# Peptides against a protein of PDB entry 7UQJ, part 127

Target 1, 160 residues: chain A of PDB entry 7UQJ
Amino acid sequence: PELYQNFNITPPRGVLFHGPPGTGKTLMARALAASCSSDERKITFFMRKGADILSKWVGEAERQLRLLFEEAKKHQPSIIFFDEIDGLAPVRSSKQEQIHASIVSTLLALMDGMDNRGQVIVIGATNRPDAVDPALRRPGRFDREFYFPLPDVKARFKIL

## One batch from the design tools (peptide; made by RFdiffusion4, then SolubleMPNN)

Design b2_p16_3_s3 (from b2_p16_3, 6 letters changed)
Fold by OpenDDE base, seed 1:
Structure b2_p16_3_s3 (fold): chain B 160 residues (1-160), chain C 160 residues (1-160), chain D 160 residues (1-160), chain A 16 residues (1-16)
Amino acid sequence: as target 1 above (160 residues)
Amino acid sequence: as target 1 above (160 residues)
Amino acid sequence: as target 1 above (160 residues)
Amino acid sequence: SLSEERAERRNEELEK
């Protein structure tokens, strides 16, 4: 509520930061967490890499996602930042479908289950928004997108 | 020379950007590349991930590193940015030593072989500077370090 | 207008980025410039160091500030980024007062003279917000602050 | 910060 009231933004359940590698998506997420933290109101920042959730927790990734959301809820106000979220929820390609489909379904359910009054923000960062399952980009999930363009090396020639 | 003259920095052969994940190491490297680029003097920016060099080019990683440095030399002035460089040159642990030792040795040789008059800057980014082989952090290699602190989450709320 | 419409932020004349050295203030300013640039709408990014304006342009610093603001106005939409702005506008300490007072007065007048409909954003970055003249931090000048704090290394154990 | 001080100290040690 208050975090979003300050921005006059309808509280998204999720925000997708997308743009080329090294455009400061993670830095911005941390900076937003920082900018929204007061001495009285500390925001807890949870960071997970999409690839790490798949690789470290094969068969337990769903449980780890649930625990992450529970921990974030316990430590409200909080930000969950998924770095490289396209690694967690790749567009359904035929060959690895079952495990990925289950993890995506869990993430969808967790985002749908977030009480709109909760002080939990979910930020996904990707270099490839088109590689993220479209179901995650629907209203009530990652329904806000922020593009992080390269500092255009070419455009900066005109800018300096 | 001139790139370093503009910064009053003794031309490092390599710069280590270290700090927590998502502190903008990659963005800073890109921003430096962009800020040092003028209409007359375009800097070429090469980005490679340490983990990708190991995983994609098993058995050819050495050759790919050589080609990268040759390409960077051809496109001077240039920046080579190694993201997650700790993935390329982990501290010598006994079990995977031979392949990693050869890649590290190649990177060492390439950095040692850079003519100090060349307009090639090598930036390594890591979250774990202590996981980078100490040989890479010696004078004439990654002999300058820049710490990228987190934007501390706590203090920014006083500002919105 | 539109830059601020995208953020639903009342257009500040100025934004103060403050926080410890290496917290990504400059990076964020560049990332904001980049994120607000589209293919259709290129933002011009002017960077000046506070110390450089004083040291390089002794006796002409006022004229250089005027020229900078005129150039930024000519290249709208634009961002003026003052790095180390505490170097430009130190809190009035007795010994160097006259020259600093004139430069501060010029910067105040330039910020006051910015038409609120202009697409020029002024970002000042400092490590020492208390070293910046309070007159610059008043409404209609640097009236929005953004703190970029250090990662509390201890707090990180709770965050990772 | 401790890590910033370590980076600065290391830069000073390597410049020597």
Scores: peptide ipSAE 0.007, ipTM 0.384, DockQ to the pose 0.114
Fold by OpenDDE base, seed 3:
Structure b2_p16_3_s3 (fold): chain B 160 residues (1-160), chain C 160 residues (1-160), chain D 160 residues (1-160), chain A 16 residues (1-16)
Amino acid sequence: as target 1 above (160 residues)
Amino acid sequence: as target 1 above (160 residues)
Amino acid sequence: as target 1 above (160 residues)
Amino acid sequence: SLSEERAERRNEELEK
């Protein structure tokens, strides 16, 4: 906690992994959780999919997000990985837009409400960073972005 | 500090991430910084580009490198990530070669001068490991190399 | 230690990095070792290749695996990275199948025998997760899997 | 790539 305050660095509450499909975003998040997990300090890794939040948590997505953050806080240090966080973006229906707005609002509140002393890192992975609500990408939320580049086809053919 | 001395392992002062463009080198370095950043022990991540060292720090690159290492030491534990470290390689001009040689010499001295107790990890990313000065790749510098392989085109077509 | 017991989470003794060739599995494992290595808590990184276990450790592979795990335990916190762990799969010869079965049995015993207090993480990388013995992929062994996806060629061309 | 440059630019803007 104190370290980030002393450096005027807002502790990244969220990290956005973005890049094309198959660039290793999900793998990275998991690998990070595994590697930061030592025996004295094991990181608990929570994984959720953006599409599953909409489809599996129909009508309870906000509650399940709250429970997820509470569980992550209880099991800190922890990583909450949202795979396909762009899957929270509703398909073009007004009802899904309202559900999305409520879910995103809840996620915003949870990220904003994370105690700076809480050893909870939130990682969002997306293939479509522009489909992620801009509010989630503001300081104190997913304010660090990591691009998973596609290996340039030209670079491939030069090394082949 | 003591751990590496006791094991006759020269603590890696630097890690070279190498591999073709778009293999996730930059992303990995950043993701590592994020994942190693716990609330009790937040890692400060410093990012610089090799090309920016030559183009933005014209005439002050050595000073800016020193300041970067001092800042990283002040904010330890820290990661200094040099993206495109092969961008320190001058374009084919004698004047740029001299500037490069001085910058590389400064970077060598900074990496050599890192107190083994300093919680500063230097990560260099390059698409061209052979364009990185061999002196930077010696023990006590970028002495650990991590290849980001290109997914074999054949392996891609088998999973598609 | 206590953290994982309290959460009914079997601490991952092993992490399987799987994905096509050139997806950065080896790089990730090494990058994770570097990033988790702080000055107060340096992670010792041990790297072995599955193919080298069969070819270089002919007749001593079990002993070398034991020594590797003992060394990793002595140098904890540590990461044992088995690159190309699918290279433990014998080429289609009955004698190699027996040697493989003994090596895999030894690796199973070593992973099972890891004291849950031991700060030893085992990472296996493979291009062929289905070629990894299913016994190695059970809970308490390589029970976390991280897929390194191939960037979809279609996704590449959309961002180019 | 454009997406790398965007990610980097955004991180640079947020580190400021």
Scores: peptide ipSAE 0.021, ipTM 0.226, DockQ to the pose 0.110; fails the geometry check
Fold by OpenDDE base, seed 2:
Structure b2_p16_3_s3 (fold): chain B 160 residues (1-160), chain C 160 residues (1-160), chain D 160 residues (1-160), chain A 16 residues (1-16)
Amino acid sequence: as target 1 above (160 residues)
Amino acid sequence: as target 1 above (160 residues)
Amino acid sequence: as target 1 above (160 residues)
Amino acid sequence: SLSEERAERRNEELEK
């Protein structure tokens, strides 16, 4: 939020971090949160794992998402970071369609319900951007994408 | 292995990376692997998640650990990286004691069975070092620890 | 540029990111670029590897640097990120003096030729700041330095 | 990389 406000930018409602595992997606999200948090204005950083929301809150995932967004709104300026978001909102595969459809629909509604002036940024991290439902990648949702390349192997050898 | 050999250091059998989530533990492990892997000498990097070993291999986790260490030995020089190792070897909590005790005992035996001259490094990453069984943190196992501080929020602001 | 302008700071012409490999130098540079890019004001991020400029453009490295700076100026506000800048501008070691001297002199001239009000930031990343020509580290060039600690090996132990 | 180009293209498509 603050980075965008400081630049008179309407913050994107959502940002998708994608790239191979261990490319620093989570580190970057924390770094962004940290870089926006002054002594005067702390950004509240909410971190959730997609797979944890499904596995720990079977049947309550929608309620937990609503509570998360309400808490993020209450603690503005805030960042919601979904690690492994492909585990929360996989592309509709036929075998678990109803539960996944409901969670995805809830997340879509929560992202659409954010005022563009809200000081809440949503960051989703995935190793598989194509495994994230395309509806989440539309304008007003995870409309910005950042690829995290593998840290180049060759670059590091020159220090040893 | 090579990093330590290049410094004439006897490589620790195991290294524990600990610190808050998103401090770059996984990135650093990949970094170390990459930095040691020349065009002439590629380090084989094995990555496993602790929770995945428990959840995907219910009843075979010990066998999968043995196979992983054998494969790492076959592909020397190698690094075994356990992400979320607290999910693999939690401190003995009463509710799952027998299964956890067997997995921990197997991992202990595998680490103890590595020759100090072996070109296999084991890296465990956790957000909760106190949730890792103390037996794994003894000399000859995860005997070196590395805390990944949150990238200091204030230090980054001084750049802006 | 914009980050510094929004803070009423005259942007440094160059920033040196230094620290061990995989400390997130490249990641931070991309994060800074992304954090500064609004819907209204996109920062164009140019990434080059120092070794690639030498190896891929043997005899044309100077021309490629000029083109890069012209393109960055055309696409203001912009960031030029040199990964492994020590591979582009090593300290004058006797054995490759002429080619390196010419590339370094060209980079110096390009950085000196940037108007202080220009919306072009140059970020150099290196694992060996002492391997970067001191002339590049003077005021009006890479005059700000940021150390990316190894997520400190020792500071990590102090939290246990 | 193909993934970087895809991310950039998507960002550009969303701005149109």
Scores: peptide ipSAE 0.022, ipTM 0.296, DockQ to the pose 0.116; fails the geometry check

Design b2_p16_3_s3 (from b2_p16_3, 6 letters changed)
Fold by OpenDDE base, seed 4:
Structure b2_p16_3_s3 (fold): chain B 160 residues (1-160), chain C 160 residues (1-160), chain D 160 residues (1-160), chain A 16 residues (1-16)
Amino acid sequence: as target 1 above (160 residues)
Amino acid sequence: as target 1 above (160 residues)
Amino acid sequence: as target 1 above (160 residues)
Amino acid sequence: SLSEERAERRNEELEK
């Protein structure tokens, strides 16, 4: 939050971290949370895994998302980190349409319902950005994307 | 690669990476694979997620593990990276005993069946090392453990 | 270990891990220590922080370095990991000349005094490789350097 | 950290 406030930049409501598995997306989200946390202003970090929201909360996933966003709002400044967000919000055209469509709609509404003044940042991490519903990638949602490249082969070669 | 060649050290059959989520366990496994890969000797990196092996391959998980180890052996030198291995091989005392016990037994047998001369390294990553079956943590299996601490707040300040 | 043994490469006495903070340098050093350890030959991993050696051991830093290298030699094969080595061995031209010059000279002598047959590997991690004394980067010392890139600068710039 | 010490102890115990 403070990082964004100081730049006079409207904080993105959502940031999509994408790149191959193990490129440090989750690590970066945690690092951002902690870099944004000061002694004066502790950032609450919420971590959820997309697949866990679907598997653990069959039929309650929408409610759990609402509760998560409410809790994040109560504990602002906060970061909501969705690991493997492609598991939560797959492309609408994927055959498992109905349950996912409702969850996606709820997530869209929750991201749209975040007032720009809210100190809640949503980070979605995915290995497959193209598997994430394009509606989530629109302005006011995950409108910022960050590519996490594999550690450069050259960095690896110098270790040899 | 060079670092290990000189020590004449039998590679551990398995390495357990443990630590809080997003401490870079997966990143490290990839970085190790990469650091071990030269232009002359490319390391084949196999990545599997524990939960995916269970969920996608209900009843075939054992066969998939066998195929994975065979493929890793065919493509040696190779690294098999199990992300969230606690999802694949939970402690036997957990109530979902039968399917997990069989998968654990297969994984144990596969790790035991790796001839010490095999250039196959198995890396298991977990956020909960205590949730991994202790039998996997015995000599000749995941007999090496590495703790991944949270990035120190001070390390974050120097990024700024 | 075996992965490196097969390349018949002379172990660098020292390896410099450099890159922005949180790029996994410390993580890599631990993972290397891990991967170098076998059932037959366990690697002793010594971790020291450059700033801690200076701050905790004012006037004894040289002795502590000697003891560390002696202990590493006694417990070989071993890895000495210096996190934030730029804190221990800043460029000689920096205004805090006298104390640092002595520590640098001691570290140089210790690295030079490691017989090539010694199974002690020194890993220095720094966020500022240019802040490390160039004498440490010469052959027989930290003669191998590994760059840990940030997750793409473009990824960071888009978060801003 | 307790987890580092635990990892080290476990590595040491597996050494024995």
Scores: peptide ipSAE 0.007, ipTM 0.297, DockQ to the pose 0.099; fails the geometry check

Design b2_p16_3_s4 (from b2_p16_3, 7 letters changed)
Fold by OpenDDE base, seed 3:
Structure b2_p16_3_s4 (fold): chain B 160 residues (1-160), chain C 160 residues (1-160), chain D 160 residues (1-160), chain A 16 residues (1-16)
Amino acid sequence: as target 1 above (160 residues)
Amino acid sequence: as target 1 above (160 residues)
Amino acid sequence: as target 1 above (160 residues)
Amino acid sequence: SLAEERAEKLNEELEK
């Protein structure tokens, strides 16, 4: 209960952090994990990268996703953070599209299977919200979105 | 045109983000990608890590770099962000030096081959600008440098 | 001397950055490296990820850790940053526990073996300080801890 | 040197 109260999130909602890459999506997802942690209640944070799911988990990605969600459930309250979830987006090969579709289908099923009584929050970070399968952005999945704008125009003006 | 106007960068200039590691180089590179994105014009962001180029792309690094630049060109306006490009710096083995030299030579050729009409910006992030091959820091390559200092003394004083 | 003076750290103390993942632990560790760098004295920063130690260095992790500490000593003043050191925490398999125990034992020995005259600082970042082996948190190892809270309530309120 | 010095100033100012 407390984790979801702290996020003002009704379970099993996922949160999509989108915006420019490294606008602090990983930073904020990670930051959210500690403000929800107290000395009394520690949150377990799981981080995975979309590109690593495809490249490190070739042929085992679906199983690794299942294991991840099971482990998150075992260690609740917990946060699963998918960094660069747009890295699951197929590069323009039929083989990559098929792998992507299988992984996305598995992730959909895992998000839909989240118990409303569970204290598992899923955060996806992407630079390309449009490259995220619309099915992942439906109610009950990544149905809350936070745009990470640039650090204000001031930071931009110091670079420009 | 608009992407380069937003960066005030004449193509094909690369930007070197240097400074202490994680002073927000990745954060800022990524942040720059979204301020240049509007609802009308989305920027495609590509992230690669220098250490991953050496370790994941063993024997295929040059091909993967070519594919990356081709993909960035296909999805322009785009940003290629090389995080920890100093991770391409050879560890003290003749074999690693040879691999590094080949990768750097390929990256030089790809940066020199960027079309001035393209909307591809290359951002390299390093903690060690001196470990970046000086050839990469020449005009027409990573010829703009942004140092990322520490978060101010105040954040340091909370740590000290 | 200057690096340790800048950190107010008595060698061979390691610093544990803990808190929500990406609250800027990597950001700050990296930031600390540049504030300690001057034009006169550049600090060499080494970054490793806990998950990469387990996955990329399978069967060679202990040797790679030794090489890392040797390289850091050769390029002092230097910082070794272990990002996501909680990624060394065993997933619930006897094989992973054994691999973790061997890696942790090697890291303990390397930290205990740091010369007090050396200018090598070790920073570990974790989202799960309790998943870090208590032996790593003992005096003379990661004996200083910095909690990275969320970006202030204001950033949270923009997300909530 | 100068790029490092300018950029040292830039993050001092980004945190302000």
Scores: peptide ipSAE 0.000, ipTM 0.211, DockQ to the pose 0.028; fails the geometry check
Fold by OpenDDE base, seed 5:
Structure b2_p16_3_s4 (fold): chain B 160 residues (1-160), chain C 160 residues (1-160), chain D 160 residues (1-160), chain A 16 residues (1-16)
Amino acid sequence: as target 1 above (160 residues)
Amino acid sequence: as target 1 above (160 residues)
Amino acid sequence: as target 1 above (160 residues)
Amino acid sequence: SLAEERAEKLNEELEK
């Protein structure tokens, strides 16, 4: 929020973090949550994994998504972080299971239903931005993208 | 084992590690395995991921769970670590796939069949304890829970 | 490539990294990519997660695998890293879903179709090598295996 | 093998 407020930019409804695995997307999402959380302004950080929403909530995934967004709105300012979001919202295909299609449709509706004035930021992390349903990448949804390059693996070896 | 023996506490059949992703649940489970492993007493550490048991063992997941518990018993003292256990044992719902229901039922039976005198500890890690079937959280199963708070993200930035 | 060229060893079509979770398989795969990448010879590193290919590409997983191998061939020298490959290629069983069987069959065909002269190395990482379809572990596929032992967790505690 | 030696070195570097 503050990062975007300082630049008079409408906070995106969604931010897509994309890049190779272990580029720190999840770490950055947490870092953003912590850096935006002051003693005066605690940000509530919600985290879900895309594949987990599909597998862990068989027949309830849509409901759990709705509840997540409601809880995030209740505890605003909030960040909803979807790790591996391409597991939740695979590209629509004619062979896509109805369950996945329904979950994607629910997420689309939830992103559209967010009042831009609501202090809820949705961060999606993926290693494969092209695997994310293009409908999620439209304006008013995950309309901003941050690329996380592979840290120079030489630099990682110096950090170890 | 020793941690609980030193306090005359019956070692739980199961311990649930829960907390936000990347709070070190998997690391702690390994740490516990190592700290309990002395030169005199080697603990065998088994690790499975919940979603992997569902996806990797289609039509054999129940058998693989049984074999895992048998192998753990054979190599006692042992730790069975289920990472993302809520992927294996989602909350029972009327819409839960029969496959998931059968796997959960098998895990329940295996947890119940463990002699508390057996030196096999089962650790389940989850980011969503409420997504774990309540039957697994009953006494004699995952009857102890450890919450892993988010490391202060400020502290993580000092480690990087 | 160069690592194997320096020893006059035919670069394996595939290398299986196996060992307990967090033994650094993914880190090593990246390290290999970086160490083989000189200023003169950039290696393109592709990374996919086995479970993600199954879940994220419902009805398109076979096509996405083909495209991945084509892209890797186009950008040679290349490494394709399959993390958690046992999620993509579970052991064949009579109860295995047709989708999984088709994806495994596609991966087998892609591994077989790689010209050994092609500068494309496929690395599969798994925590459960016995969960990987034996057909993938045959000569000309993942025909070399590297075991990643558990780092002595005592050593990991000194790093924390 | 060189990959084992590198795995050992990386493990040794991870153990440092």
Scores: peptide ipSAE 0.000, ipTM 0.205, DockQ to the pose 0.033
Fold by OpenDDE base, seed 2:
Structure b2_p16_3_s4 (fold): chain B 160 residues (1-160), chain C 160 residues (1-160), chain D 160 residues (1-160), chain A 16 residues (1-16)
Amino acid sequence: as target 1 above (160 residues)
Amino acid sequence: as target 1 above (160 residues)
Amino acid sequence: as target 1 above (160 residues)
Amino acid sequence: SLAEERAEKLNEELEK
């Protein structure tokens, strides 16, 4: 919020962080949460894991997502970080496809239902951006993407 | 502080982080502040921007620097992070050169006045290490330098 | 290597990075690899995951560890990063305990067999330091520990 | 790439 306000940028409803494992997507999301927090304006950080949404919330995932977005709105300014958002991708069973389609549909509706004036930022992190539902990557959802490359360990650090 | 103590290293008075934009200098400074903080030992993190020191503190920059170092000492263990420390470099006007020379002289005196036993670390970040006053890069000041290369996105990490 | 040499510190044979998920352990290991690499002195970075050592290397884990340490020695200066090293902890089955005990014993022998003069640093990352075998945390092994706290999203960053 | 340029911009924004 404050970061984007300080930059005169309308905060995206959603930001996708993508890149190889261990490139700092989760760290950056936390650092962003911290950097946006001032003494006067604490940001509340919510974290959920995509695989946990499918496995731990069996039969209640849609309800838990609604509750998460309600809590984020209640505690605004807020960041909702979905780690491994590609873990919301179906496992190869038709039953999981239906469950996934419902969860994705719920997440879409929740992101669409956020006013642009809301101080809730959604960050999704993935190692596989192509495994994320294209509907989530549309304008008004995860419409901004940040690539996290592998740090070139061969990068010539001139430690002079 | 704790990082350097755990390594049995005398913490430098100053560390220069340098490298291209977006290489994570600011993130590393924050991560270092976080990593040095334990449950028992919170580190206070101060952040200032070099351009802001010249522009926001017009006529009071020296006073504000003194107050910053006093607060850092009062709240030790502390980190003072100067982002864009090259922004303390003058813009081409003789009047800015004089103002800059005074600010740099004040910063030098403040860094020299810190006891080596003080739990205050100063981190300067820049994209242009050659634009940083050589006097700041001398022993007892920013005498340790860390290069932050662009992650070569093409770097073949042989993750064998 | 160069970082520790520049600090006049004997590089530890092993460093344990521990802290909650997404605190930047993997990023820090990569950043450390990068920061130790100069134009003249490229560091080779090896990465393995603890859970993969147990699951992917079934019956060959000890051999794969030996090969890894040989490659690291051949390509020195080198960093071996073990992500999720607590994933080398046994699952509650006696058969997994025996396999784990053999793998841990092999890792201990490999770390003990490194000359202190060797330019090979081993970094282990975990979210559960207490789940790491105490034998690995002894002097000459993972004898240095770095805590990666959650950035207290409640941390009053007094960005004054 | 646009993703790299955006990442660089984000990192520049995080540096600001």
Scores: peptide ipSAE 0.000, ipTM 0.212, DockQ to the pose 0.075

Design b2_p16_3_s4 (from b2_p16_3, 7 letters changed)
Fold by OpenDDE base, seed 4:
Structure b2_p16_3_s4 (fold): chain B 160 residues (1-160), chain C 160 residues (1-160), chain D 160 residues (1-160), chain A 16 residues (1-16)
Amino acid sequence: as target 1 above (160 residues)
Amino acid sequence: as target 1 above (160 residues)
Amino acid sequence: as target 1 above (160 residues)
Amino acid sequence: SLAEERAEKLNEELEK
């Protein structure tokens, strides 16, 4: 109820999940998607990996990001989860290929366009928040950040 | 023993796992694959994501589906798990690119050909069963469906 | 502390996780990555699927493997997790396309080059260790193997 | 099948 209402009322926001690997970021993103779903309104969950978008789409990554956001809008309410988003949107100051810069620019434009995109939440997961382009961490984009601490060894074994 | 016998006796069937995200569809598919494996006969588990097949394979997705089913047959007994299958086989009535229609047609033909394909089970997971082409949900394809309800918050935290 | 020290002291090693599907191989790899991370030193975790590298990269898979290992080195300490590595590096004696043989050869060369690559651990997960090219299972590559037994039904339901 | 029975049992446990 409250999560559904909160999802309905919350403008499209980018949330960055950051922390060491295996701290449950991907699982939390899925659990949040599940928690936002009700019998009355199913949330559509899209999962992409940053490295997969860069790698799959030599010359088409920008188009595929556009299609992803269009599909998410078409099937709203939606969650787009970018796992390993630092692989998609590395810091621009890094000597990276122009292709990465173009993809980042497209993602920025797509996130800026989300205010008009309906009920789409974007979650980015990273092990390295400092490796994510600071432009993505600005207000209206990934403007909320959740740190995932290392679970205790006992909690890690409970997940296993 | 019994799972091995049951796997040996069960014709290749498509099973659709549907429900909200994070309800354990992917985990269940893996657990079922694990459960079908014995020390005497290991089940081979293939995982693909619908959006990954569409996106990775501009112009080759049909060939890659064929290769996947051939590989699954070669390594039988096998489970092919399509995560987010609605991303691969969206409803034909949707104004989608001809590429999606071709991929869906190939998947249909591959599933129809499974009666002759040996011990290969196909599991599709979706958050949106109604977004999956009804042709895939016909007898001899994804003809069995399992709904995954939202776990209680406590169960979600046990998975986290 | 000890895992961080152990990660710092352990030469780049390949570890093969093998066992039936859903036995927690992918989860263990993530949990190990989490366990190796500290507040002082975050481990970067890269996840790739064998079938995804073969399929995404018709003609570029070798380059993408090189880039992956370079990125892992750049962001060391790092873990590269290859899920379903039997899909990437099937046995050479199998009548496979020359493309698979080239990818396997590149992965072999990249693993052999890891002694000079810094603090990068490579984890391969497979349901079929016997389907993995024996050349990958040699010393200096995937030279350690962990079997993941079928969880009991109760353990499977605890993961579900 | 035992796989189906397990899926059904999981669904029954998730519905509780």
Scores: peptide ipSAE 0.000, ipTM 0.153, DockQ to the pose 0.026; fails the geometry check

